Peptides against a protein of PDB entry 6NYY. Designs and how they scored, part 44

Target 1, 212 residues: chain A of PDB entry 6NYY
Amino acid sequence: KHFEQAIERVIGGLEKKTQVLQPEEKKTVAYHEAGHAVAGWYLEHADPLLKVSIIPRGKGLGYAQYLPKEQYLYTKEQLLDRMCMTLGGRVSEEIFFGRITTGAQDDLRKVTQSAYAQIVQFGMNEKVGQISFDLPRQGDMVLEKPYSEATARLIDDEVRILINDAYKRTVALLTEKKADVEKVALLLLEKEVLDKNDMVELLGPRPFAEKS
Target 2, 212 residues: chain A of PDB entry 6NYY as posed
Amino acid sequence: KHFEQAIERVIGGLEKKTQVLQPEEKKTVAYHQAGHAVAGWYLEHADPLLKVSIIPRGKGLGYAQYLPKEQYLYTKEQLLDRMCMTLGGRVSEEIFFGRITTGAQDDLRKVTQSAYAQIVQFGMNEKVGQISFDLPRQGDMVLEKPYSEATARLIDDEVRILINDAYKRTVALLTEKKADVEKVALLLLEKEVLDKNDMVELLGPRPFAEKS

## One batch from the design tools (peptide; aimed at target 1 H36 G60)

Design b2_p23_5_s1 (made by RFdiffusion4, then SolubleMPNN; from b2_p23_5, 9 letters changed)
Fold by OpenDDE base, seed 5:
Structure b2_p23_5_s1 (fold): chain B 212 residues (1-212), chain A 23 residues (1-23)
Amino acid sequence: as target 1 above (212 residues)
Amino acid sequence: SLPPISNSSLPSTEEIIDNTSFE
């Protein structure tokens, strides 16, 4: 109990017990988090979910905890499935509400950063090629790009293609699994916190063998 | 700033880069 609370504080920050969400906002959070959870459940290379919560904390209105893996090398397929999982919240909002909220801003930032890194640091795009440039870190002076404006446009185009492909993949997945997203969202609204066992009871065993 | 909905335990892209950099 104390150890779990310590991990939850690191991931989600301090609980905001005084922050009462309106019922409609709480519903939006539940379906958003359910989108992440279900996307992660049915994507082979996504990280296994340990816990999902719609209790507001210091950094957000909900959180998801994944099994920590000491992984040093990531494949293109793993990075794509992580992007899809990260888009799961936004896609769930679109599917269930026909509208999107500002709540996915951090998710979109993460997806954007991953897409740029794949193309310009990891050399994972065939059109851009086997290149690796240092991305400006937060706070670094935007030095002159070491490539031409034509290359910059190509990078931007390929980033958009990659993100759109991940988005479409996520839409297809969560549309197929729409009933599962709703089950998770409804159970979140009831329990506020779900663990791996709750997910197994609700959805069945994760279809991918946990790589021990 | 508006609060995000989700906070994730997933490693950031920066952490992935730092862990894959063979010094």
Scores: peptide ipSAE 0.350, ipTM 0.851, DockQ to the pose 0.493
OpenDDE base, seeds 1, 2, 3, 4: peptide ipSAE 0.340, 0.343, 0.340, 0.343; ipTM 0.846, 0.848, 0.844, 0.848

Design b2_p23_5_s2 (made by RFdiffusion4, then SolubleMPNN; from b2_p23_5, 11 letters changed)
Fold by OpenDDE base, seed 5:
Structure b2_p23_5_s2 (fold): chain B 212 residues (1-212), chain A 23 residues (1-23)
Amino acid sequence: as target 1 above (212 residues)
Amino acid sequence: SLPPISNSSLPSTEEIIENASFE
């Protein structure tokens, strides 16, 4: 109990007990978090969900906790499934509400950063090739790009393709699993916090063996 | 700034980059 609360504070920050969401906003958060949770559940290379919450905390309106893995090397497939899981909230909002909110801004930032890193640091794009450039860190003077404007355009195009492919994959998945997203969202609205056992009770065992 | 909906325990891209160095 105390240890779990300490981890929750590190991930989500302090609970904002005084922050009362409107019922419609709370519903949006529940379906958004359910989108992440269900995407992660049915993507082979996504991290296993430990906990999902719609209780507002210091940095967000909800949070998800995943099983920590000491993983140093990531495959292209793992990075793609992580992108899809990260897009799960936005996609859930689109599927259930036919509208998108500002709530996915951090998810989109993370997806954008991952896509650029895959293409320009990890050499994971065939068209751009086996290149690795340091991305400007926040606060570094945007030094002259070490590549041509033609290469810059190619990078931007391939980043967009990668993100759009991840988005389409997530739309297909969550459309197929729409009933499961609904079940998770409704239970979140009731319990506010779900753990792995709640997810197993709702969805059955995760289809992919936990890589021990 | 508007609050994001989700916080995640997933490693950042920066953490992935830092850990990707074969020493």
Scores: peptide ipSAE 0.351, ipTM 0.856, DockQ to the pose 0.508
OpenDDE base, seeds 1, 2, 3, 4: peptide ipSAE 0.333, 0.332, 0.338, 0.334; ipTM 0.851, 0.853, 0.851, 0.851

Design b2_p23_5_s3 (made by RFdiffusion4, then SolubleMPNN; from b2_p23_5, 11 letters changed)
Fold by OpenDDE base, seed 5:
Order: C-alpha cells, then sequence, then structure tokens
Structure b2_p23_5_s3 (fold): chain B 212 residues (1-212), chain A 23 residues (1-23)
C-alpha cells in the first residue's frame, strides 16, 4: 500500500481530497477514464492497465497507471494503439454524452505530438518518406524549418490523416465495446478506484497475452 | 489553466524520442 501510494504520488501527484466535483462532472470523468481503460484493454499493442482512478490528483481529475515496461524501441503499430488509447477518453465522452469537454486537452496534445514525431522524426509515413528532423523543443527559438513549405503542408496533411485514422479506429472499438465502457464507468462511480483484478472481473482476462 | 481529466504513467513522447537515440 505505501509503495503503491508513493508511485501514484510520483506519477499523478498529491491526492486532492478537497476537490469536490459536481455529480455530472464526476460522471464525465468516470466515462472518460473508462474509455481509456477499455481502449487499452482491447488494443493489442497498448500497455496493460494496472490501475484507474477518478480521484483527483495533482492537476488531473482522473488517473491511469500502466505496467511499466523498459521499452526503448516502439513500432508504428504500438504508437498507433497508444494514440487510440489516448483518444479513448474523448471518444467515450462523444458516444455516451453526445458532447465533448475541455478535459481531453492534454490527451489531444499527446496525440498531436506523437503524430508529428512519427512523421518527421521516425520516418513512419510513406508519403513524407524516410526523413528525420529534430522538433523544436519547448523554449527553443523557432528556427527556420529545414524543409520547404510544400513539405510542411504535406506533413500537416499527413498528421491530420494519421490522427483522424486513430480517432476513427477508437470510435469503432469503443462503439463495439460500449457496454464494457459503461460497466467500467459505473464501477468507477461506485469504487472510485479500479485495479487490474476489477477489470478482469468485469471484462474477463485481457485478450492479449501480457508480454512479460 | 483548466485541469485535464487524465494523468497517465505512460512515457512522454520526449522520453520515447530520447530513448530511441542510440548514443
Amino acid sequence: as target 1 above (212 residues)
Amino acid sequence: DLPPISNSSLPTMEEIIENAKFE
């Protein structure tokens, strides 16, 4: 318990016991986190979920912990499934509430960063090709782009395509698994914190063997 | 600043990029 709490503090920050969400906001958080959890559960190359919480920590309203892997190399398929998992919250809000919130801002930032990195740093896009440019770090002077405006437009177009494909994939998945998302969300509203065992009890064993 | 809903233990893209650099 103490060790788990220490890890949670490092990853999620301090628990904000004083932050009381309105019931409707708490419901939104539960379905959002359930979207992430279920997407990760049914995506082969997504990281296995260890814990999901709707107790606010640090700046976030919810928290998800995944099995840490000392992984240095990522495939295109892994990065795509991670994008889909990251979009799971936004997609869940859309399919259950017919509206979206500002709560997915950080998720969308992460997805955007991943898409650009895949295309301009990892050479994972066939149209852009086998190129690698350093992305400006936060605080670096906006140096002139080392490529033409035509290439810039191509990159922007391919980023949009990649994100939209990931989004559509996530919509299809969570629509198929809509009942599972609801089960997880409802149990989150009851228990506030779920672990891997709770997920197994709700959904059955994860259909992909955990690569130990 | 409006709070995000989700915090995650997943590595950041910055970490992924740096770890992919074989020095």
Scores: peptide ipSAE 0.359, ipTM 0.860, DockQ to the pose 0.494
OpenDDE base, seeds 1, 2, 3, 4: peptide ipSAE 0.342, 0.345, 0.339, 0.344; ipTM 0.854, 0.856, 0.855, 0.855

Design b2_p23_5_s4 (made by RFdiffusion4, then SolubleMPNN; from b2_p23_5, 13 letters changed)
Fold by OpenDDE base, seed 5:
Structure b2_p23_5_s4 (fold): chain B 212 residues (1-212), chain A 23 residues (1-23)
Amino acid sequence: as target 1 above (212 residues)
Amino acid sequence: ELPPISTSSLPSTEEIVENASFE
């Protein structure tokens, strides 16, 4: 109990017990978090979900905790499935509400950062090729890009393709699993916090063997 | 600043970049 609360504080910050969401906002958060949870459940290379919550905390309105893995090397497939899982909230909002909110801003930032890193740091794009450039860190003077404007345009185009492919993959997945997203969202609205066991009871065992 | 809906325990891209070296 105390150890779990310590981890929850690191991930989500302090609980905002005084922050009462309107019922419609709470519903949006529940379906958003359910989108992340279900995407992660059915993507082979996504991290296993430990806990999902719609209790507002210091940094956000909901949170998800994943099994910590000491992983140093990531494959292109793993990074793609992580992008899809990160897009799961936005896609769930689109599927269930026919509208999107500002709540996915941080998710979109993470997806954007990952896509650029894959293309310009990890050399994971065939058109851009086996290149690696340091991305400007937050606060570094935007030094002159070490590549041409033609290369910059190619990078931007391939980033957009990668993100759009991840988005389409996530839409296809969560459309297929729409009933599961709704089950998770409804249970979140009831319990506010779900663990791995709640997910197993609701969806069945995760279809991918936990790589121990 | 508008609050995000989700916070995650997933490693940041920065952490992935820093750990991507075989050094």
Scores: peptide ipSAE 0.350, ipTM 0.863, DockQ to the pose 0.504
OpenDDE base, seeds 1, 2, 3, 4: peptide ipSAE 0.336, 0.341, 0.343, 0.335; ipTM 0.858, 0.860, 0.858, 0.859

Design b2_p23_6 (made by RFdiffusion4)
Pose (drawn by RFdiffusion4):
Structure b2_p23_6 (pose): chain A 212 residues (1-212), chain P 23 residues (1-23)
Amino acid sequence: as target 2 above (212 residues)
Amino acid sequence: LEEEIEELEEEIEELKEKAAAFF
C-alpha cells in the first residue's frame, strides 16, 4: 500500500485535500472526471484505469490514474482510443450541462500534440502523404517551417478533421453510456476517490481482456 | 549532474503525460 501511494505521488503531484471547491464546482469536476473514467472503461485500446479522484492534485482540480500499456508500436486505432479518452472530459460536461469550461485546456494540449504527431511526424494521413518532418518540441522555439504554407494549410485542415472525428466518436459514446457516467460521478461526490474495484462494483467487469 | 537531473525530469514529465489526466 505504501508503494502505491508513491507511484501516485510521483506521477500525480502533491494532493491538496484542504483546497475546497464550491458545490457547483465539485459537480462540474465530477462530471469531467467521470468522462475520463467511463470513456476509458469502454474503449478497447485505452489504458487500464487505476483510480479516479476529484480532490485537487497539483495543477488540477481532478485527477485520473492510468496504467499505460508498455508497447512500442502504436497503431492508428490505438491512438484514436487514447484521443477519445482524453476528449471524454469535455464531452461529459457538455452532455450534462451544456456549458463548457476552461478546465479541459490540458486535455486539449494533449489532443493537439497527438494530432500533429500522426500527420506531420508519423505517416498516418492520406492527404499530407507518407512524409515525415521533425516536429518542434515545447522548448524548441521554431524558426521556420520545413515545408510550404500551402502544406501548413493542408496540415491544420487535417488536424481539424481528425479531432472532430475523435469528438463525434466520443459524443456517440457518452450518450449511449450516459447513465453510467452519472453513476460514477455521483459516487465521486460521495467518496472522493474511486478504486478499480468499486468501478467493477458499478459497471461490472470491463468488457476487454486486460493484462495486469 | 545537472544534465542527469534534467533528463530525469523529462522522463517523469513524459510518464506523467501518459499516466495521468487533470481538470

Design b2_p23_6_s1 (made by RFdiffusion4, then SolubleMPNN; from b2_p23_6, 11 letters changed)
Fold by OpenDDE base, seed 3:
Structure b2_p23_6_s1 (fold): chain B 212 residues (1-212), chain A 23 residues (1-23)
Amino acid sequence: as target 1 above (212 residues)
Amino acid sequence: EEEERRALEEALEELREKATRRV
């Protein structure tokens, strides 16, 4: 108990009790977080969920804690599952509310960065080929792209295809698991915080062996 | 001392970023 609370304080920061979400915003956050949690539960290469919360902390309206994998090499399939988990919040909002919010901005940024990295750094796209270029850092004036405007357009098109494929996969998954997303969202609205044990009680054991 | 503190703060921040998704 005391050790877990100390870790939560160090990782999550101080609860901003001063940010009271409106009931409709809190509902949106609950379904958004439930989308991530359920996607991560049923995707093999997602990181295991430790905790999910709809209590605002720091700059976020909600948060989830995961057990990071000690992994240095990622396959294309592993990166796809991570993209799908990251899209889970946006997809849940679409499925349950028929509208999207600004809450997925950081998720979309992460997915966009991952898609570009797969195509231009890791050579994982067959049309672009086995190329590797550094992505421009914020503030680096890339004066000269090491590729033509035709290649730039091809990269942009293949990034959109990859993101759309991840989005469609996430829509299919969360539509199949729609009842599970709702169970998690409703319990989040009641408890505000869920752990791995709450998820096991709601959904059953995660269908993938924990690599110890 | 100050460099060791900075390195520890950076390592803790990296661990926080890897372990925590914020919405």
Scores: peptide ipSAE 0.142, ipTM 0.578, DockQ to the pose 0.563
OpenDDE base, seeds 1, 2, 4, 5: peptide ipSAE 0.138, 0.141, 0.116, 0.134; ipTM 0.581, 0.584, 0.563, 0.574

Design b2_p23_6_s2 (made by RFdiffusion4, then SolubleMPNN; from b2_p23_6, 12 letters changed)
Fold by OpenDDE base, seed 5:
Structure b2_p23_6_s2 (fold): chain B 212 residues (1-212), chain A 23 residues (1-23)
Amino acid sequence: as target 1 above (212 residues)
Amino acid sequence: MEEELRKLEEALEELRERATRTV
């Protein structure tokens, strides 16, 4: 109780009433956040949701807070679930509005980075093989790639396949759970902020045991 | 004490940034 209130006050103190979202934009954000929340709820290896808000803060139109798992080793399956959760916002917008927005830019960046890391750092792709090399950091001079142009094309193709597979998996999940996404989005539009208890009341208990 | 409070606030902010996704 006291620790959650302290986090809320520090987060709440940054509630500069800065950007008033138009009602249509607020609706888009609510369904976007509901897509992430529901994907995370029904994906075993996603991080548990603590809080979701459609109140604009700083440069963000909304935010979600998660309880990170203390995990050092990730399987390919676990990384896929995390990619699917990250795609949940974009997929929700497509399912409910038949259009995509710029709101998923950071999500797509994260998914792209994860896909490249799986293929070229973790050796998780059978066609590319058991290779590992560092990705160029933002601002580093792109030195010569330690692989051929043929390997570069193969990497790019396999990254696209992996992202598309994660996207299709997310579409299947959120289509199955479409009514749940709508319940969460509508309650977000009413309350502007939801917690884990609100999600349990709407969806029932999360179907995965909390690893104690 | 003020510097320790600032470091604690910075550490809490970093933890919040890691636990928070912004849209």
Scores: peptide ipSAE 0.197, ipTM 0.590, DockQ to the pose 0.351
OpenDDE base, seeds 1, 2, 3, 4: peptide ipSAE 0.181, 0.179, 0.188, 0.164; ipTM 0.591, 0.595, 0.591, 0.564

Design b2_p23_6_s3 (made by RFdiffusion4, then SolubleMPNN; from b2_p23_6, 12 letters changed)
Fold by OpenDDE base, seed 3:
Structure b2_p23_6_s3 (fold): chain B 212 residues (1-212), chain A 23 residues (1-23)
Amino acid sequence: as target 1 above (212 residues)
Amino acid sequence: MEEELRELLEKLEELRERATRRV
């Protein structure tokens, strides 16, 4: 208890006890977080969930904590599973509410950045080919793109295809696991915080061996 | 020493960002 609270303060910052979410917003956050949690549970290459919370902290309406693997090399399949987990919140909102919110802005930014990096930095797209360009950082002068306008259009199209494929995969997964998303969301609304043990009790053991 | 410290801080920040997702 005291040690976990100390870790939460260091990682999450001070609880903004002042941000009272409206009941409907709290419900949206619970289903959004449940979407991420369930997607991460059933995707092999997602990082294991340690904790999920719908208590607002810092600038977030909720948060999740993971045990990251010490990994320096990522496959295309591993990056896809990470994209799907990141889309899990948006997909859950669509499945349960038939509407999308602004809550997925940071998730969509991360997915967009990952998709561009896969295509233009890692050479992981067959149509664009084995190319590697640095993505402009915020504040770098937009140096002339080292590729034609036709190549720029091709990159943009292949990024959209990759994101849409990840989105469709996430929709399929969370539709299959819809009852599990609802169980997690309802328990989040009751407890506000879930750990790995709560997830094991709800969903059973994670179907992937923990690489020790 | 400053470069090593910068690299360690960047690694810690990356690990922290990977370990914590905010909504």
Scores: peptide ipSAE 0.221, ipTM 0.643, DockQ to the pose 0.531
OpenDDE base, seeds 1, 2, 4, 5: peptide ipSAE 0.211, 0.211, 0.203, 0.217; ipTM 0.635, 0.632, 0.619, 0.660; seed 4 fails the geometry check

Design b2_p23_6_s4 (made by RFdiffusion4, then SolubleMPNN; from b2_p23_6, 13 letters changed)
Fold by OpenDDE base, seed 5:
Structure b2_p23_6_s4 (fold): chain B 212 residues (1-212), chain A 23 residues (1-23)
Amino acid sequence: as target 1 above (212 residues)
Amino acid sequence: SAEEEEELRRALEELRERASRVV
C-alpha cells in the first residue's frame, strides 16, 4: 500500500498530460502494450506485470511496470523469454494491423543488445564458442575488436538467428493468445491503466507460481 | 567483471521500466 502509493506519486507526478494522442495512435499504443503484457503473462521467465498504462509520460506513449526479480544469474532460456516479452509490442502490431510502427525502436535496440551480450559476453552460442568480449559502450572510442573480421561476420549472423528465433516464438505465442491480447487492448482503451488484478480477472491467474 | 554485471543489471532494469519512447 504505502510503497505502491509512493511509486504511483513518483510516476503520476511525471504524468504531464502534455501529449494528446490521436484516437488511432492511442489504439496502436493499446495493442502494443497489450502484446507486451500478454507475452509477459504466458512466459515463465518474464517479470511479473504490476501495471500497464497507455497514458503518455514524458517521451513515452505507453509504459509497463514489472516486479523486479532479485536474480543475478540468467539461463539462455530465461534470456529468450525476456527477449520475447520485449518483442511482444511489435508482434502485436503486426498481428492486428499488418503494419509496424516506430514505437518499437527502443524494444528492438534492447533485444539487439541482449542478443549480442549472449553471444559475445556470455559464450551462449555454440558456433561462436566459449568467448567473452567487452561490448563497446555508446560513445566510447572504437576500441579495436578483439576478434577477426570473419568472427565479426559469424557474430552478426548468429545475432540475427537468435533475434529471429525470439521473434518467431513471440509470433507463435501471441497468435495462440490473440483473443487475450484483444481483451487486454480493449480494456486498456477503456480504463487507460490496468493492474495485476485486472489481468487476473481477464486472463485468469498467471500460470506460473510466483517464486516467493 | 563487476562492471559487466552492473551493465547487464542496468540493461535489465531499463527493461523493467519499458517506456515506449518516441525518439
Scores: peptide ipSAE 0.103, ipTM 0.645, DockQ to the pose 0.164
OpenDDE base, seeds 1, 2, 3, 4: peptide ipSAE 0.017, 0.016, 0.016, 0.017; ipTM 0.521, 0.504, 0.514, 0.476; seeds 1, 2 fail the geometry check

Design b2_p23_7 (made by RFdiffusion4)
Pose (drawn by RFdiffusion4):
Structure b2_p23_7 (pose): chain A 212 residues (1-212), chain P 23 residues (1-23)
Amino acid sequence: as target 2 above (212 residues)
Amino acid sequence: STNAALGDGLTADRLFNEVEGVL
């Protein structure tokens, strides 16, 4: 047990128990984190889930703890299911509320950087072609693009097509599983954390083979 | 304010250094 609190502390950050939220804020954060939980539960190539919390941890209001699969060959489908898991947060607080918040900002930086990487860096696109470029990092102040402007126009169009296909795939997921999202978040308001075991108590066993 | 979802398989450092893309 003392080891599992260390794995979480290194990955997650400091866990602020006293930084309370308003009752209308905890209702939003719970629906946001249930979106990460349920979409990560029903997708095949998404990571197995360890723990979902609504307690503020570091630069965040909620916290999700995943077990990333150690694999060296991501396929096209294995990257879409990691995108559809990330976008699941905004989708759940849009189905239930209609209001979208600024809390999905770091969820959208991972989606954006995982879209440029498929198109620009890997060869995961037809329109751009099988061309690889050295994509700049965050600490790399980019001087000039290694390709034209019409190509940049072609890239940013395809990123929009890619994320809005990941968006629609997750809206079609958390409406079919709309009632299961509400089951998860209502326990998150009661019990501020959920292990894997009490998600099996809610949702039954996960319908995919998972190696632990 | 923002929300956090960490320890997953989707990170820029892992895509840049540790994996290869396969169709």

Design b2_p23_7_s1 (made by RFdiffusion4, then SolubleMPNN; from b2_p23_7, 10 letters changed)
Fold by OpenDDE base, seed 4:
Structure b2_p23_7_s1 (fold): chain B 212 residues (1-212), chain A 23 residues (1-23)
Amino acid sequence: as target 1 above (212 residues)
Amino acid sequence: MTLAFVGDSLTLDRLRNEVTFVP
């Protein structure tokens, strides 16, 4: 309890108990977080879910907490599954509400950052090739790109392809698991916080062995 | 890793300009 609360404060900030969500907003958050949770549950290379919450913290309206593996090296497949998990919230909103909200901004930022890193830092794209460039940091004068405008366009196109592939994969997964997303969302609306045990009771054991 | 539900949608082009790579 005390240790978990300390981690939650470090990661999510202080609970904003004063921030009352409207019922429709709370429903949107529940389905969004359920999308993350279910995607993470059924993706092999996703981190194990520890907690999912629809209680607002800091700037977030809800969150899912995962146990990161002690891993320094990531494969392309691992990064793809992480992208899919990150898209799970947005995809859930689309499947259940036929609309998208602003709530996925941080997720889209993370996915975009990951896609660019894979292509321009890790050399994981066959068309762009085995290149590694530092991307400009926020606030640095946009120094001349170390590559041509043609290469810049190619990078942008391949980033869109990678994100779209991750999106389609997530849509397929959460469409297949739509009933599970609904179960998690409804239980979130009831309990506001779910742990790993709640998820096991609801969905069964995670289909992938936790590599300790 | 923590995933969070937060705020305004950005276009991919806007996100590109804000990409800070954590090394």
Scores: peptide ipSAE 0.024, ipTM 0.499, DockQ to the pose 0.110; fails the geometry check
OpenDDE base, seeds 1, 2, 3, 5: peptide ipSAE 0.020, 0.024, 0.023, 0.021; ipTM 0.482, 0.614, 0.602, 0.594; seeds 1, 2, 3, 5 fail the geometry check

Design b2_p23_7_s2 (made by RFdiffusion4, then SolubleMPNN; from b2_p23_7, 11 letters changed)
Fold by OpenDDE base, seed 1:
Structure b2_p23_7_s2 (fold): chain B 212 residues (1-212), chain A 23 residues (1-23)
Amino acid sequence: as target 1 above (212 residues)
Amino acid sequence: MTLSFAGDSLTLDRLQNEVKFVK
């Protein structure tokens, strides 16, 4: 209990019980978070879902919380599934509402950062090759890029390709699991908070054994 | 008001910290 509350505070901040969303906004949040939850549920290399909530916390209107794995090495496949999980909210909005909201801004930022890291830090892109450059931190004097403008363009193109691939994968997954996303979203609207057990009751056991 | 949907932290810093290259 205390540990969960501490994690919740770190992830979302303090609950803002005073923030009343319009019903349509609350619905959008529910389907968005359901997208994250379901994507994570059916992606092999996604972290296990701990909790999904549509109770506003800090600046967030909802969240999906996952149990981080104690691992020091990430594969390209793991990073891809994490990207897909992160895109789950945006994709859910598109599938169910035919529109996108600003709610995915932080998700897209995370996906973008991950994609750049994979390509320019981890050497995970075949076209860019086995390179590793430090990404300029915010506020670091952008020293001259250690690569040509042609390489910069290539990096940007490959980042877009990687993100688009993750997006398409997520669209395919959540389209297949559309009914599950809706079930989760509807239950979120009723309960506001779901845990792993709620997900098991609703969707069945996660198809992937929790790698201990 | 920017709608923030909190997902799993995939910040570059986290990735950098979590990915230790076993040399």
Scores: peptide ipSAE 0.159, ipTM 0.535, DockQ to the pose 0.446
OpenDDE base, seeds 2, 3, 4, 5: peptide ipSAE 0.167, 0.017, 0.113, 0.010; ipTM 0.557, 0.512, 0.526, 0.533; seeds 2, 3, 5 fail the geometry check

Design b2_p23_7_s3 (made by RFdiffusion4, then SolubleMPNN; from b2_p23_7, 12 letters changed)
Fold by OpenDDE base, seed 5:
Structure b2_p23_7_s3 (fold): chain B 212 residues (1-212), chain A 23 residues (1-23)
Amino acid sequence: as target 1 above (212 residues)
Amino acid sequence: MTLSFEGDSLTLERLQNEVKFVP
């Protein structure tokens, strides 16, 4: 208990006990986090879920904790599944509420950054080609792009295609698993925190062997 | 409603520092 709380503080920040979510807001958070959790559960290359919470911590209104894989090399397929898992919250909001919130801003930022990195740093896009440019870090002077405006437009287009493909894949998955998302969301509203055992009890065993 | 990932490698900083990507 005390040790788990210490880990949660390090990972998620301090529990904002003073942040009272309205019931409708708490419901939105529960379905958002359930979307991430269920997407991660049914995506082969997603990291195994350890914990999901709708207790506000640090900058987040909810969070999920995953067991990281000890790997230095990622495939396009692995990066795609991670993008889909990251989009799971936004997609869940769309499926259940027919609306989007600002809650997915950081998720969209992460997905956007991943997509740009795949295309312009890792050379993973056939149309753009095997290029590797250093993307400006936040605070770096925007150096002149080492490529033409035509290449810049191509990069932007291919980034949108990649994100849209990940989004469509996530919509298909969470639509198929809609009942599972709802089960997780409802249990989150009751317990506020779920672990891997709660997820196994609710959804059955994860269909992918944990590569230990 | 920000999801926090332990080991989130989707950020450019993490991708640059920790990960080699194979197409």
Scores: peptide ipSAE 0.008, ipTM 0.453, DockQ to the pose 0.630
OpenDDE base, seeds 1, 2, 3, 4: peptide ipSAE 0.008, 0.009, 0.006, 0.017; ipTM 0.438, 0.466, 0.414, 0.504; seeds 2, 4 fail the geometry check

Design b2_p23_7_s4 (made by RFdiffusion4, then SolubleMPNN; from b2_p23_7, 11 letters changed)
Fold by OpenDDE base, seed 4:
Structure b2_p23_7_s4 (fold): chain B 212 residues (1-212), chain A 23 residues (1-23)
Amino acid sequence: as target 1 above (212 residues)
Amino acid sequence: MTLQTAGDSLTEDRLRNEVQFVP
């Protein structure tokens, strides 16, 4: 109890008990978070789900919390599965509501940053090649790019391709698992908070061994 | 890692603090 509350304070901030979501917004959040949870459940390289909540905290309307792995090296496949998990909320909204919301803003930022890092910093794109440039920091006016405008256009194109591939993979996964996303979303609307045990009861054991 | 549904309106300030690639 005390340890979980400490982690919740560090990650989510103080519960804004005063922020009452409209029922339709709460439903959107539930399906969004269910999308993250289910995508993470069925992706091999996703981190284990610890908690999913639709209780607003700080600036978040809901959250999915994953156990951090002590991992310092990431493969391209691991980064792709993380991108898919991060897109799970947006994809769930599209599948269930036929519309998208601003709720995925932070997710899209993370996906965009990851895609640029893979291509520009980690050399993980075959067309761009084995290059590594520092990405501009927030607030830095980079007056001169260390590469040509042709390379800049290539980077932008390959970033879009990578994100679109992750998006399509996530659409395929959550379409296949649509019934599971709905089960999680409905249970979230009832309980507001789910843990790993709730997910095991609902979906069965995660199909991938937790690397200890 | 934590993923969240964002509840903040698009504040102009977040767009300004995004990496402006000055062409």
Scores: peptide ipSAE 0.242, ipTM 0.653, DockQ to the pose 0.092
OpenDDE base, seeds 1, 2, 3, 5: peptide ipSAE 0.166, 0.025, 0.226, 0.131; ipTM 0.544, 0.563, 0.650, 0.542; seeds 1, 2, 5 fail the geometry check

